# Ledger of designs, part 56: peptides against a protein of PDB entry 4JHK

Target 1, 212 residues: chain A of PDB entry 4JHK
Amino acid sequence: EDYKIQSFDLETQKLLKTALKDPGSVDLEKVSSVIVDQSLKDQVFSREAGRICYTIVQAEAKQTNGSVFRRNLLNRLQQEFKAREETRKRSTQEWVCLVSFICNIFDYLKVNNMPMVALVHPVYDCLFRLAQSDALKNEEEVDCLVLQLHRIGDQLEKMNVQLMDELFNLLRDGFLLQEDLSSMGRLLLLEILEFRAGGWKLSDTAQKYYYS

## One batch from the design tools (peptide; made by RFdiffusion4, then SolubleMPNN)

Design b2_p8_5_s2 (from b2_p8_5, 3 letters changed)
Fold by OpenDDE base, seed 4:
Structure b2_p8_5_s2 (fold): chain B 212 residues (1-212), chain A 8 residues (1-8)
Amino acid sequence: as target 1 above (212 residues)
Amino acid sequence: PLPQFPLA
């Protein structure tokens, strides 16, 4: 399989490939750190990282019935989550990468084919942060918010519909009432409102309207 | 046991 790890140097690529095939032969703490570090820099990779992480978790489980990688990954993720406000202040790009990574871990790192319950509130916390007025005025944050809701909104709603309702109340209010939204930001909010209202899917016509 | 993320 192609795990899109070409952005790493060759040594790191080898490390990751080995982790995917023979996780017991590598330092899984180092592997997790490398994945998190890159995910905080590259939002595209943060999407792929979820799949990579799941594969490593499964490989380790099969090989040793261990969970060293997952533990290290989630510990690091928890640390980054705790520091999310500082990250946001330091770098919007790193912040949206962090959100993207957390959401993609939620999406891919299933336990018995179910989302990790422990990630539900952290994900919502991130999305609620993106839905605040100071974030909605930043198109990069709006892009991230809408992207994540497109990817995992349906799953997240299944975990807690009340929080999703509250989140979308904020998005509706932002769409209608916030004056410093960009035109694109307002369009994206409208689209995601429609997306959820349509059962987390868009018609072909709507797809063309918003994304062609 | 899995790490438990803090809640806001």
Scores: peptide ipSAE 0.038, ipTM 0.715, DockQ to the pose 0.154
Fold by OpenDDE base, seed 3:
Structure b2_p8_5_s2 (fold): chain B 212 residues (1-212), chain A 8 residues (1-8)
Amino acid sequence: as target 1 above (212 residues)
Amino acid sequence: PLPQFPLA
């Protein structure tokens, strides 16, 4: 299977390819650092990064029964998460990349086909931050929020339905009451409200309505 | 309290 790593230089691509197949032969701390750095710059890559990380974790587990890569990855995520408010103030783009990356790690980095429990609250904290009034007025943040909920909302709800109810109360209030929402932002909130109400899926007719 | 990731 191919991985989308064309954004890296050839030397780094070689490093990543080796990590995917023979993780014991490379510096896994360096590999994790490279992946996180790029994920914080490119939200599209963040999705692929989750898949890459999962593959490396599995390869290392099989090869050495080790977890060096995962440990370094999660340590870096902890650092970035702690600094999330500063990141948001510095750059909305970097902030939404951070949220996207954390959500994608949650989605892909599963243990025994289950999400890591330790990531549940951090993910919700990020989504709740995006659901605040000062964030909902920014279309880029709304895009991120809605995208993540499409991808992992059903999984998150299974982990904590109370938090999901609270989150969607904020989204409903934002949709109905917040005056400085863009028209597109309001449309996206309406769509995600319908998405959850429909069991985290859209009918064919709804799909055409929102995305045609 | 701040959520805690698994740390090394």
Scores: peptide ipSAE 0.040, ipTM 0.727, DockQ to the pose 0.517
Fold by OpenDDE base, seed 2:
Structure b2_p8_5_s2 (fold): chain B 212 residues (1-212), chain A 8 residues (1-8)
Amino acid sequence: as target 1 above (212 residues)
Amino acid sequence: PLPQFPLA
């Protein structure tokens, strides 16, 4: 299987490749740290990181029935999550990378083929933060919010429909009432509102309208 | 309260 890890130096690439195939032979704490660090810098990598993490988790489980990597990963994510407001103030990019990574971990790291319940509220908390007025005026944050909802919205709703309703109330209000939204931001909010209303899918007509 | 991740 091919993984997009070319952004790392050769030594780190070797470390990651070894972790993917023989996790017991490497320092899995170091591996988790490297993945998180890069995911906080590159939102595109965050998606790949989720897949990488899943593979390492599966490999370790199969090899030793262990969960060292996952535990270290989640501990680091907890630290970053706790500091999320400071991160947002420092760098919008790092903030949306953090959100993206947490959402991707939720998406990929299934336990017994089910989402990790413990991640539901943290994910919603991030999305709710992106849905606040001060965030909705920033197109980068809106992009992140809408992207994550496209990716995991249906799964999140299954976990807690009440929170999803509350979230989309904020998005609707933002779309209708917030004056300082960009044109693109407003369009994205409209699209995601329609997306959910359509059962987390778009009609062919709507698909062409938004993405052609 | 702050939501919590599972810890090691």
Scores: peptide ipSAE 0.039, ipTM 0.724, DockQ to the pose 0.569
Fold by OpenDDE base, seed 5:
Structure b2_p8_5_s2 (fold): chain B 212 residues (1-212), chain A 8 residues (1-8)
Amino acid sequence: as target 1 above (212 residues)
Amino acid sequence: PLPQFPLA
């Protein structure tokens, strides 16, 4: 597999490549920190990071039956999650990167081919934060919210349909009642409402309407 | 044991 790690310096690339092949020979705490740091800067990398993390977890499990990398990764994510409001105040970009990364870890880091239960509420908490009125008026946050729901909404709903119903009540209210939404923001909310209503799929008509 | 995220 090809992993997109060209954004790192050569030394770090070597570290990551070694972690992917021989995780027992590297400092897995450092590896996890590097991946998280880059994911907080680059939302595009967050998707790749999920794949990388899964590969390292699998490699370590096979090599030593260990879980050092996963433990360090989740510890760091927990720290970032706890500080999410401060992150949002400091930088919207970093905040949406954090949300994106947590969602991608949820998507990729399966255990026995199942989502990590420990990430369900943190993911919902992030999405609920994006669904608040002060966030819905920011297109960057709306973009993030809608993107994540497109990617993992169906999985999240399977884990807790009540929370998903509550979340979409907020989105509906935002769409209908919030006056300071941008036209694009309102369009995105409408699209995601229809997306879920269609079983987390877009109808041919909707696809043509939104993406023609 | 894996770390658990807090609820907020």
Scores: peptide ipSAE 0.038, ipTM 0.723, DockQ to the pose 0.153

Design b2_p8_6_s1 (from b2_p8_6, 7 letters changed)
Fold by OpenDDE base, seed 5:
Structure b2_p8_6_s1 (fold): chain B 212 residues (1-212), chain A 8 residues (1-8)
Amino acid sequence: as target 1 above (212 residues)
Amino acid sequence: SPSDFLKK
């Protein structure tokens, strides 16, 4: 299995490769920090990072029945989550990277093929923040919101349908009532409303309409 | 209040 880690320097690549094969032989706290740091810089990497994290977790569990990596990863993620408002103020790009990473960890880092319950509310908190009026006027934040809902919306709804209903009430209100939405933002909100209404699926016609 | 990510 190939992992996209070419963005790291050679020494770090070696570290990550070793962690994937023999996690007990490396500093797993350092590994987790490196992955989080890069994920906060590159939203595209965050998806790959989720896959990498899952592999390391499985490898460590199999090798030593340990969970050092997961604990360090989640601890760091919690720290970043707590500081999310400051991150958003500092950099929209870093903020959407953080949200993307948290969502991807939720998507990939499953235990016994089940999502981590502890991440449900943090994910919703991030999505609710993106659904606020001050965020909906920013296309970068709307894009992030819609992307995550496309990826994990169905899973999140299964975990808490009430929160999902509340979230989409905000999105509907934004679509209908907020005057300073960009044309693209309004289009994306409409699409995601239809996406959920269609059972988290998009028809071929709708797909072409919104994304061709 | 922030959630406890380590809560199982």
Scores: peptide ipSAE 0.281, ipTM 0.854, DockQ to the pose 0.020
Fold by OpenDDE base, seed 4:
Structure b2_p8_6_s1 (fold): chain B 212 residues (1-212), chain A 8 residues (1-8)
Amino acid sequence: as target 1 above (212 residues)
Amino acid sequence: SPSDFLKK
């Protein structure tokens, strides 16, 4: 199986590949830190990172029945989450990467084929932050919000429909009432409203309409 | 609310 790790240097790629196959032979704390660091810089990688993380977790569990990698990963993620407002102030790009990574970890890092309950509120907290007026005016944040809802919205709703209802109330308000939304931002909000209304599904025709 | 990512 191929993993998209071309953005790393060859030494790091080797480290990651070894972690995927023989996690007991590498420094899993270092591996986790490398993955988190890159995920905070590259939102595209953060998607792959979720899959990579899950694979390493499973490999370590199988090899040693250990959870060193997961523990280090989640510890670092929690630290980044706690500092999310500072991150947002420093860099919108890093902030949306953080959100993307947290969401992708939620999506891939399953326990007994179930989402990690501990991540539900952190994910919602991130999405609610993106749904605030000061964030909705930034197209980069809207893009992130809508992307995550497309990816994990159905799963999140299953975990807590009340929070999802509250979130979408904010999105509807933003769509209808906020004056400084970009044209594309408004379009994306409309699309995601329709997406949920359609049971987290979108027809091919509608997909082409909103995303060309 | 505070979150504990390591909560099981």
Scores: peptide ipSAE 0.284, ipTM 0.851, DockQ to the pose 0.020
Fold by OpenDDE base, seed 2:
Structure b2_p8_6_s1 (fold): chain B 212 residues (1-212), chain A 8 residues (1-8)
Amino acid sequence: as target 1 above (212 residues)
Amino acid sequence: SPSDFLKK
């Protein structure tokens, strides 16, 4: 199985490849740090990072019945999450990368084939932050918000429908009332509103309309 | 809000 890790130097690529196959032979704290660092800079990698993380977790569990990688990963994520407002102020790009990565970890890193309950509120907190007026006016943040809801919205709703209702109340208000939304942002909000209303699905016609 | 990512 191939993983998209060409953005790393050769030494780091070797480290990651070894972690994927023989996690017990590498420093898993270092591996987790490298993955998080890159995920905070590259949103494209973030999706792949989730898959990589899940694979390493499974490999370590099978090899040593350990969870060193997962613990280190989650510790680092928690640190970044706590500093999320400062990250957002410093760099919108890093902020949306952080959100994307947390959401992807939620999506991929299952415990006994179930979502990690501990990540539910952090994910919602991130999405709620993206749903605030100051964020909705930024197309990059709207893109991130809508993308994550497309990816994990149905799963999140199963975990807490009340929070999802509250979130979509904000999105509906933003769509209808916020004047400084971009045309694309408004279109994306409409699309995601319809997406959820349709049971987290879109017709082929609607899909072509919104993503043409 | 405070969160503990390590809680199972």
Scores: peptide ipSAE 0.283, ipTM 0.853, DockQ to the pose 0.021
Fold by OpenDDE base, seed 1:
Structure b2_p8_6_s1 (fold): chain B 212 residues (1-212), chain A 8 residues (1-8)
Amino acid sequence: as target 1 above (212 residues)
Amino acid sequence: SPSDFLKK
């Protein structure tokens, strides 16, 4: 398999490649830290990072029946999650990267082909934060919110439909009542409302309309 | 509610 890790220096690329093939031969705490650090800088990488993390988890489980990488990864994520409000104040970009990464870990890091229950509430907490009035006025945060719901909304709803209903009540209120939304923000909220109403999918025509 | 990422 080929992974998109060109953004790292050559030494770090070697470290990551070794972790993917022979996790027992590297410092898995360091590997987890490197992946989290880069994911906080690049939202696009967050998607790839989820896939990388799952591969390392599977490789370690197969090689040593261990879970050192996963424990270190989740510990670091928990630390970043706890500090999420400070991160948001410091940098909207880092904040949406954090949300994206947590959502992608939820998407990829399955246990017995099921989502990790421990991540359900943290993911919803992030999405609810993005659905608050002070976040909905920021197009970057709205884009992040809508993107994550496209990726994992159906899975999240299966885990807790009550929270999803509450989240979308906030989104409808934001769409209808918040006056400082951008035109694109309103468009994105309308699209995601239609997306869920359509069973978490859109027609090809609708996809082109909203994302062309 | 408090979150524990390490819950199993």
Scores: peptide ipSAE 0.281, ipTM 0.849, DockQ to the pose 0.020

Design b2_p8_6_s2 (from b2_p8_6, 7 letters changed)
Fold by OpenDDE base, seed 4:
Structure b2_p8_6_s2 (fold): chain B 212 residues (1-212), chain A 8 residues (1-8)
Amino acid sequence: as target 1 above (212 residues)
Amino acid sequence: SISDLLKK
């Protein structure tokens, strides 16, 4: 399989490949750190990282019935989450990468084929932060917000519909009332509002409108 | 485009 790890040096690629096949033979703390570090720099990788992490988790479980990788991963994730405001202030890119990573971990790192309940509120917290006025004026943050909602919105809503309603109230208000949105940002908000209203899918007409 | 965004 192609896990899109070409952005790493060859030694790190080997480390990751080994972790995927024989996790017991590598330093899984180091592996988790490498994955998180790269996910904070590359949003494309942060998307792929979820799948990679799930694979490593499953491999370790099968090999040793261990969870060293997952524990290290989640510990690091929690640290980054706690520091999210500082990250946002330092770098919008790293912030949106962090959000993307957290969302993709939520998406892929299932427990008994179910989302990790512990990640629900952290994910919502990130999305709510992106839905604040100071974030909505930044197209990069709007892009991230809308992208994540497209990817995991339906799953997230199943976990807590009340929070999703509250989130989308903010998005609606942003769309209607916030004056310093970019044209694209406003369009994206409209699209995601319609996307949810349509049951987390687009009608054929809407598909043509937004993707023509 | 939105399509491009979703391809990420």
Scores: peptide ipSAE 0.012, ipTM 0.623, DockQ to the pose 0.193
Fold by OpenDDE base, seed 1:
Structure b2_p8_6_s2 (fold): chain B 212 residues (1-212), chain A 8 residues (1-8)
Amino acid sequence: as target 1 above (212 residues)
Amino acid sequence: SISDLLKK
């Protein structure tokens, strides 16, 4: 399988490939660190990273019945999550990469085909942060927020509908009341409001309106 | 476009 790891040097690619096939033969802490580091640099990679992580978790479980990789991965994620405000202050790009990565881990790293309960609140906390007025004025943060809600909004709602209602109250108020939104930001908020209202789907008419 | 953004 191709996991799109060409952005890494050859030695790291070898490490990752080995982790995917024979996780017991590599330093899984190092593997997790490498994946997180790259995910904080490339938002597109964060999607692939979720798939990679899931594969490694499954491979380790089958090979040794272990969970060393998952433990190290989640530990690193917790560290980055705790420092999220400092990350946001330092670099909007790194911040949205962090959010994207956490959301993609939530999406891919499932147990018995169910999301990890421990990730629900961290994911919502990130999305709520993106829904604050100081974040909504930044198109890059709005892009991230709307993208994640498109990807995992339906799953998150199933985990906690009350939090989702509260989140979308903020988005509605932002759309209606916030004056310093960009035109694209306002359009994105409108689209995601309609997306949820339509059961996390777009009607044919809406599809043509937003994506024609 | 919105479509382009969501493809990222």
Scores: peptide ipSAE 0.011, ipTM 0.623, DockQ to the pose 0.203
Fold by OpenDDE base, seed 5:
Structure b2_p8_6_s2 (fold): chain B 212 residues (1-212), chain A 8 residues (1-8)
Amino acid sequence: as target 1 above (212 residues)
Amino acid sequence: SISDLLKK
């Protein structure tokens, strides 16, 4: 499999490859840090990082029945999550990368084939932040919000439908009432509203309209 | 297109 690690230097690539095959032979705290750091810089990698993390978790569980990597990963994620407002202030790009990464971890890092309950509220908190008026006016944040909801919205709703209803209430209000949305931002909000209304699927008509 | 954006 291609784990999209070509952006790392050769030494780090070796580290990651070893972690994927023989996690017990490497510093898994360092591995987790490297993955998180790169995910905060590169949204493409951020999307792939969940798959890498899942593979390492499975490899460690199989090898030693351990969970060192997962613990370190989640600890680092929690740190970044707590500092999310500072991150957003510093760099919108890093902020959306963080959100993307957390959502991707939620999507891929399942335990016993189930989503990690501990990630549900952090994910929602990130999405709610993106749904605030000051974020909705930024197309980069809207892109991120809509992208994540397309990817994991149905899973999140299953975990907490009330929060999803509240979130989409904000999105509806943003679409209808906020005047400083970009045309694309407004279009994206409309699309995601229809997406959920259709059971997290697009109708044939909507598909043609948005993706023709 | 929206499709392109969602593929990021």
Scores: peptide ipSAE 0.012, ipTM 0.635, DockQ to the pose 0.203
Fold by OpenDDE base, seed 3:
Structure b2_p8_6_s2 (fold): chain B 212 residues (1-212), chain A 8 residues (1-8)
Amino acid sequence: as target 1 above (212 residues)
Amino acid sequence: SISDLLKK
């Protein structure tokens, strides 16, 4: 398997590669810290980070039956989540990276092929924050919201359909009523509304409309 | 395009 770690220096790349194959031989706290730090800077990496984290977790479990990496990862996630409003105020880019990272950890870091229950509410909290009027007016936040719902919306709904209904009520109202949405933001909201209505998939007609 | 955005 190929992992996108070219953004790191060579020494860090070596560290990550070793963690993927022989996690017991490296400082897994340091590895988790490096991954989180980079995920907060690069939204594209935030997605890749989920896959990397899953692989390290599986490798450590197999090698030592340990969970040091996962423990450190989740502890750091909790810290960043608690500070999410401060992060948003400081940098929209860092905020959407944080959301992307949390969502991708939810997507990839499964236990017995099931999502981690502990992440369900934090993920919804982030998405609800993106669905507020002050966030919907920012196209970057709308992009993030819609992207995450495309990736994990179906899984989240299975965990709590009531919260998903409430979330999409906000999105519908935003689409219909909010005056300061960008044209692209409004289009994205419409698309995601149709996406869910279609069972978290796009019809051929919708596919052509939005992606032609 | 929306397609490009969703591929990120």
Scores: peptide ipSAE 0.011, ipTM 0.625, DockQ to the pose 0.182

Design b2_p8_6_s3 (from b2_p8_6, 7 letters changed)
Fold by OpenDDE base, seed 2:
Structure b2_p8_6_s3 (fold): chain B 212 residues (1-212), chain A 8 residues (1-8)
Amino acid sequence: as target 1 above (212 residues)
Amino acid sequence: SISDFLKR
């Protein structure tokens, strides 16, 4: 199975591969730290990190009935979340990587086959930040926002429909009223508005429009 | 294009 870890050095790749198969034989705190660090720098890896983390969590649970990796992962995630505004100011790339990573953890890392309730508000907080006017003018942030909503919007809505309504009010206003949106940004906002309105899917008419 | 974006 390919976990897309080619961006790491060989030693780290070995560490991750071992964690995936035999988590009890490695330092899982170190593993979690490495995954988070790379997820903040590599958007491609950030997208895959959720799946990797899920696999390690399941492997550890099965092997030792432990949760060392998950605990360390969530602790580090909380630290990065708290510092998200500083991260955004420092690097838009790292910021959108952080959001992507958090959303992927939400998507993949389930407890008893349910999303972790503790991640709901942090995810919404990130998406709301991306929906602010200063973020909507940045195409990279709009890309991230729309991508995450496509991936996990339906799940998030099930957790809190009121927050989702509030979020999409901002997106609607951005689409209609914000003057400094890029053409692509405006198009992406329109698409995601229609996507949700259609029950998190596109109508045949919309499908034809956006994919023509 | 938006199509390219959504397909990735």
Scores: peptide ipSAE 0.033, ipTM 0.736, DockQ to the pose 0.200
Fold by OpenDDE base, seed 1:
Structure b2_p8_6_s3 (fold): chain B 212 residues (1-212), chain A 8 residues (1-8)
Amino acid sequence: as target 1 above (212 residues)
Amino acid sequence: SISDFLKR
C-alpha cells in the first residue's frame, strides 16, 4: 500500500491514489506526465515508480480493459528518451533519473509476465551511453550504470546476450584503460564485471571482499 | 565504500 508518493504535494498525491484505485475517474495523460516529471527530479522515486505504473496499468485493464495510461506513459518516455543527450548536458542528475526510471519501467511493466520488447533497445542505449568514456569519468553516472545492471542485468541479457557482451567489453576496457576514473568508479566497474561473471550474483569470495 | 553503495 506504500507507493512512496510523499514527494508530491497533497493534491497530486490524491490524484495518484485515485488513479491507483479508480483510473477511469482521472485524466490518465496528466497522471503519466506527473509521474515522469517527478521521476526526473527525484532519484528515489524514479527507481520506484515502476510499481506505481504497473498498478495503474492493471487497475485500468480491470476497470475498462483499456491501456490509455500505458500508452501515454510510453509516449512521454519516448519523448524524454529522444532528448536524452540534451537532458544529460543540462543536468547529470536528471539524466541518471531518466535512466533509472526507464530501467524501472522495464523491470515492472511486464506483459504476460514478460518484459516489453520495445524497451530493450532503449534500455541498452542508455546503458551504452553511460559506458562511454565521457560518462565513465563521472562517478554519478557510473553509480547509475552499475546500479541498473545489478537490478535488471540478468533480464536484459536474456533479451539480447550480444548487446550485453558488447556492453561489458566497453566496461572491461574502461576498467583497464581509462585513466580518469575515480578509485570508487574503478572499483564499481570491477564489482559489476565480477557480478556478471558469477551469473549475476556474487561468489562467497567476492561477497567477503566487497562487503568486508 | 563499495559496501555502502551496494547496500543502498
Scores: peptide ipSAE 0.034, ipTM 0.737, DockQ to the pose 0.225
Fold by OpenDDE base, seed 5:
Structure b2_p8_6_s3 (fold): chain B 212 residues (1-212), chain A 8 residues (1-8)
Amino acid sequence: as target 1 above (212 residues)
Amino acid sequence: SISDFLKR
């Protein structure tokens, strides 16, 4: 399998490849740090990172029945999450990378094919932050919000429908009431509102409209 | 376009 790690230097690539196949032979704390660091810089990598993390977790569980990698990963993620407001202030790009990474970890890092309950509220907190008025006026944040909801909205709703209802109340209000949304931002909000209303699918009519 | 965005 190709895990798209060509962006790393050769030494780090070797480290990651070893972690994927023989996690007990490497420093899994270091591995987790490398993955998190890159995910916070590259939003596109975040999805691949989720897959990589899942593979390492499964490999370690199989090899040693251990969970060192997952523990270190989640600890680092918790640290980044706690600092999310400062991250947003410093760099919108880093902030959306953080959100993307957290969401992708939620999507991929399942234990016994179940989502990690501990990630539910952190994910919602990030999405709620993106749904605030000051974030909705930034197209980059709206892009991130809508993208994540397309990817994991159905799963997240299954974990807590009440929070999802509250989130979409904010999105509806933003769509209807906020005056300083970009045209694309407003259109994206409309699309995601329809997406959820259709059971996290688009109707044929809506699909033709948005994907023409 | 929205289509291009959602295909990312």
Scores: peptide ipSAE 0.034, ipTM 0.753, DockQ to the pose 0.200
Fold by OpenDDE base, seed 3:
Structure b2_p8_6_s3 (fold): chain B 212 residues (1-212), chain A 8 residues (1-8)
Amino acid sequence: as target 1 above (212 residues)
Amino acid sequence: SISDFLKR
């Protein structure tokens, strides 16, 4: 299995490759730090990071029955989550990277094929923040919100349908009532509203509309 | 386009 780690220097690539195959031979705290740091800078990498993290977690569990990597990863994630408002204030790009990373960790780090319950509320908190009026006016935040809902919305709803209903009430109101949405933002909100209404999949009609 | 976005 190939992992997209070309953005790292050769030494770091070696570190990551070793972590994937022989996690007991490397400093897993350092590995987690490197992955988190890069995920906070590159939203595209954050998706790959989820897969990498999953593999390292499984490799460590198999090798030593340990969870050092996961512990360090989640501790760092918790720190970043707690500082999310300051991050958003500093940089929209870093903020959406943080959200993307949290969502991807939720998506990939599953126990017994189930999401970690501890991540459910943090994920919803991030999505609710993106659904506020001051965030919906920013296309970059709308992009992030809609992208994450496409990726993990169905899983999140299974964990808490009430929160999902509340979230989509905000999105509906934003689509209908908020005046300073970009054209693309408004279209994305419409699409995600239809996406959920269709059972987290696109109908044939919607497919033609959005992809033709 | 929306199509391009969703294909990412």
Scores: peptide ipSAE 0.035, ipTM 0.754, DockQ to the pose 0.216

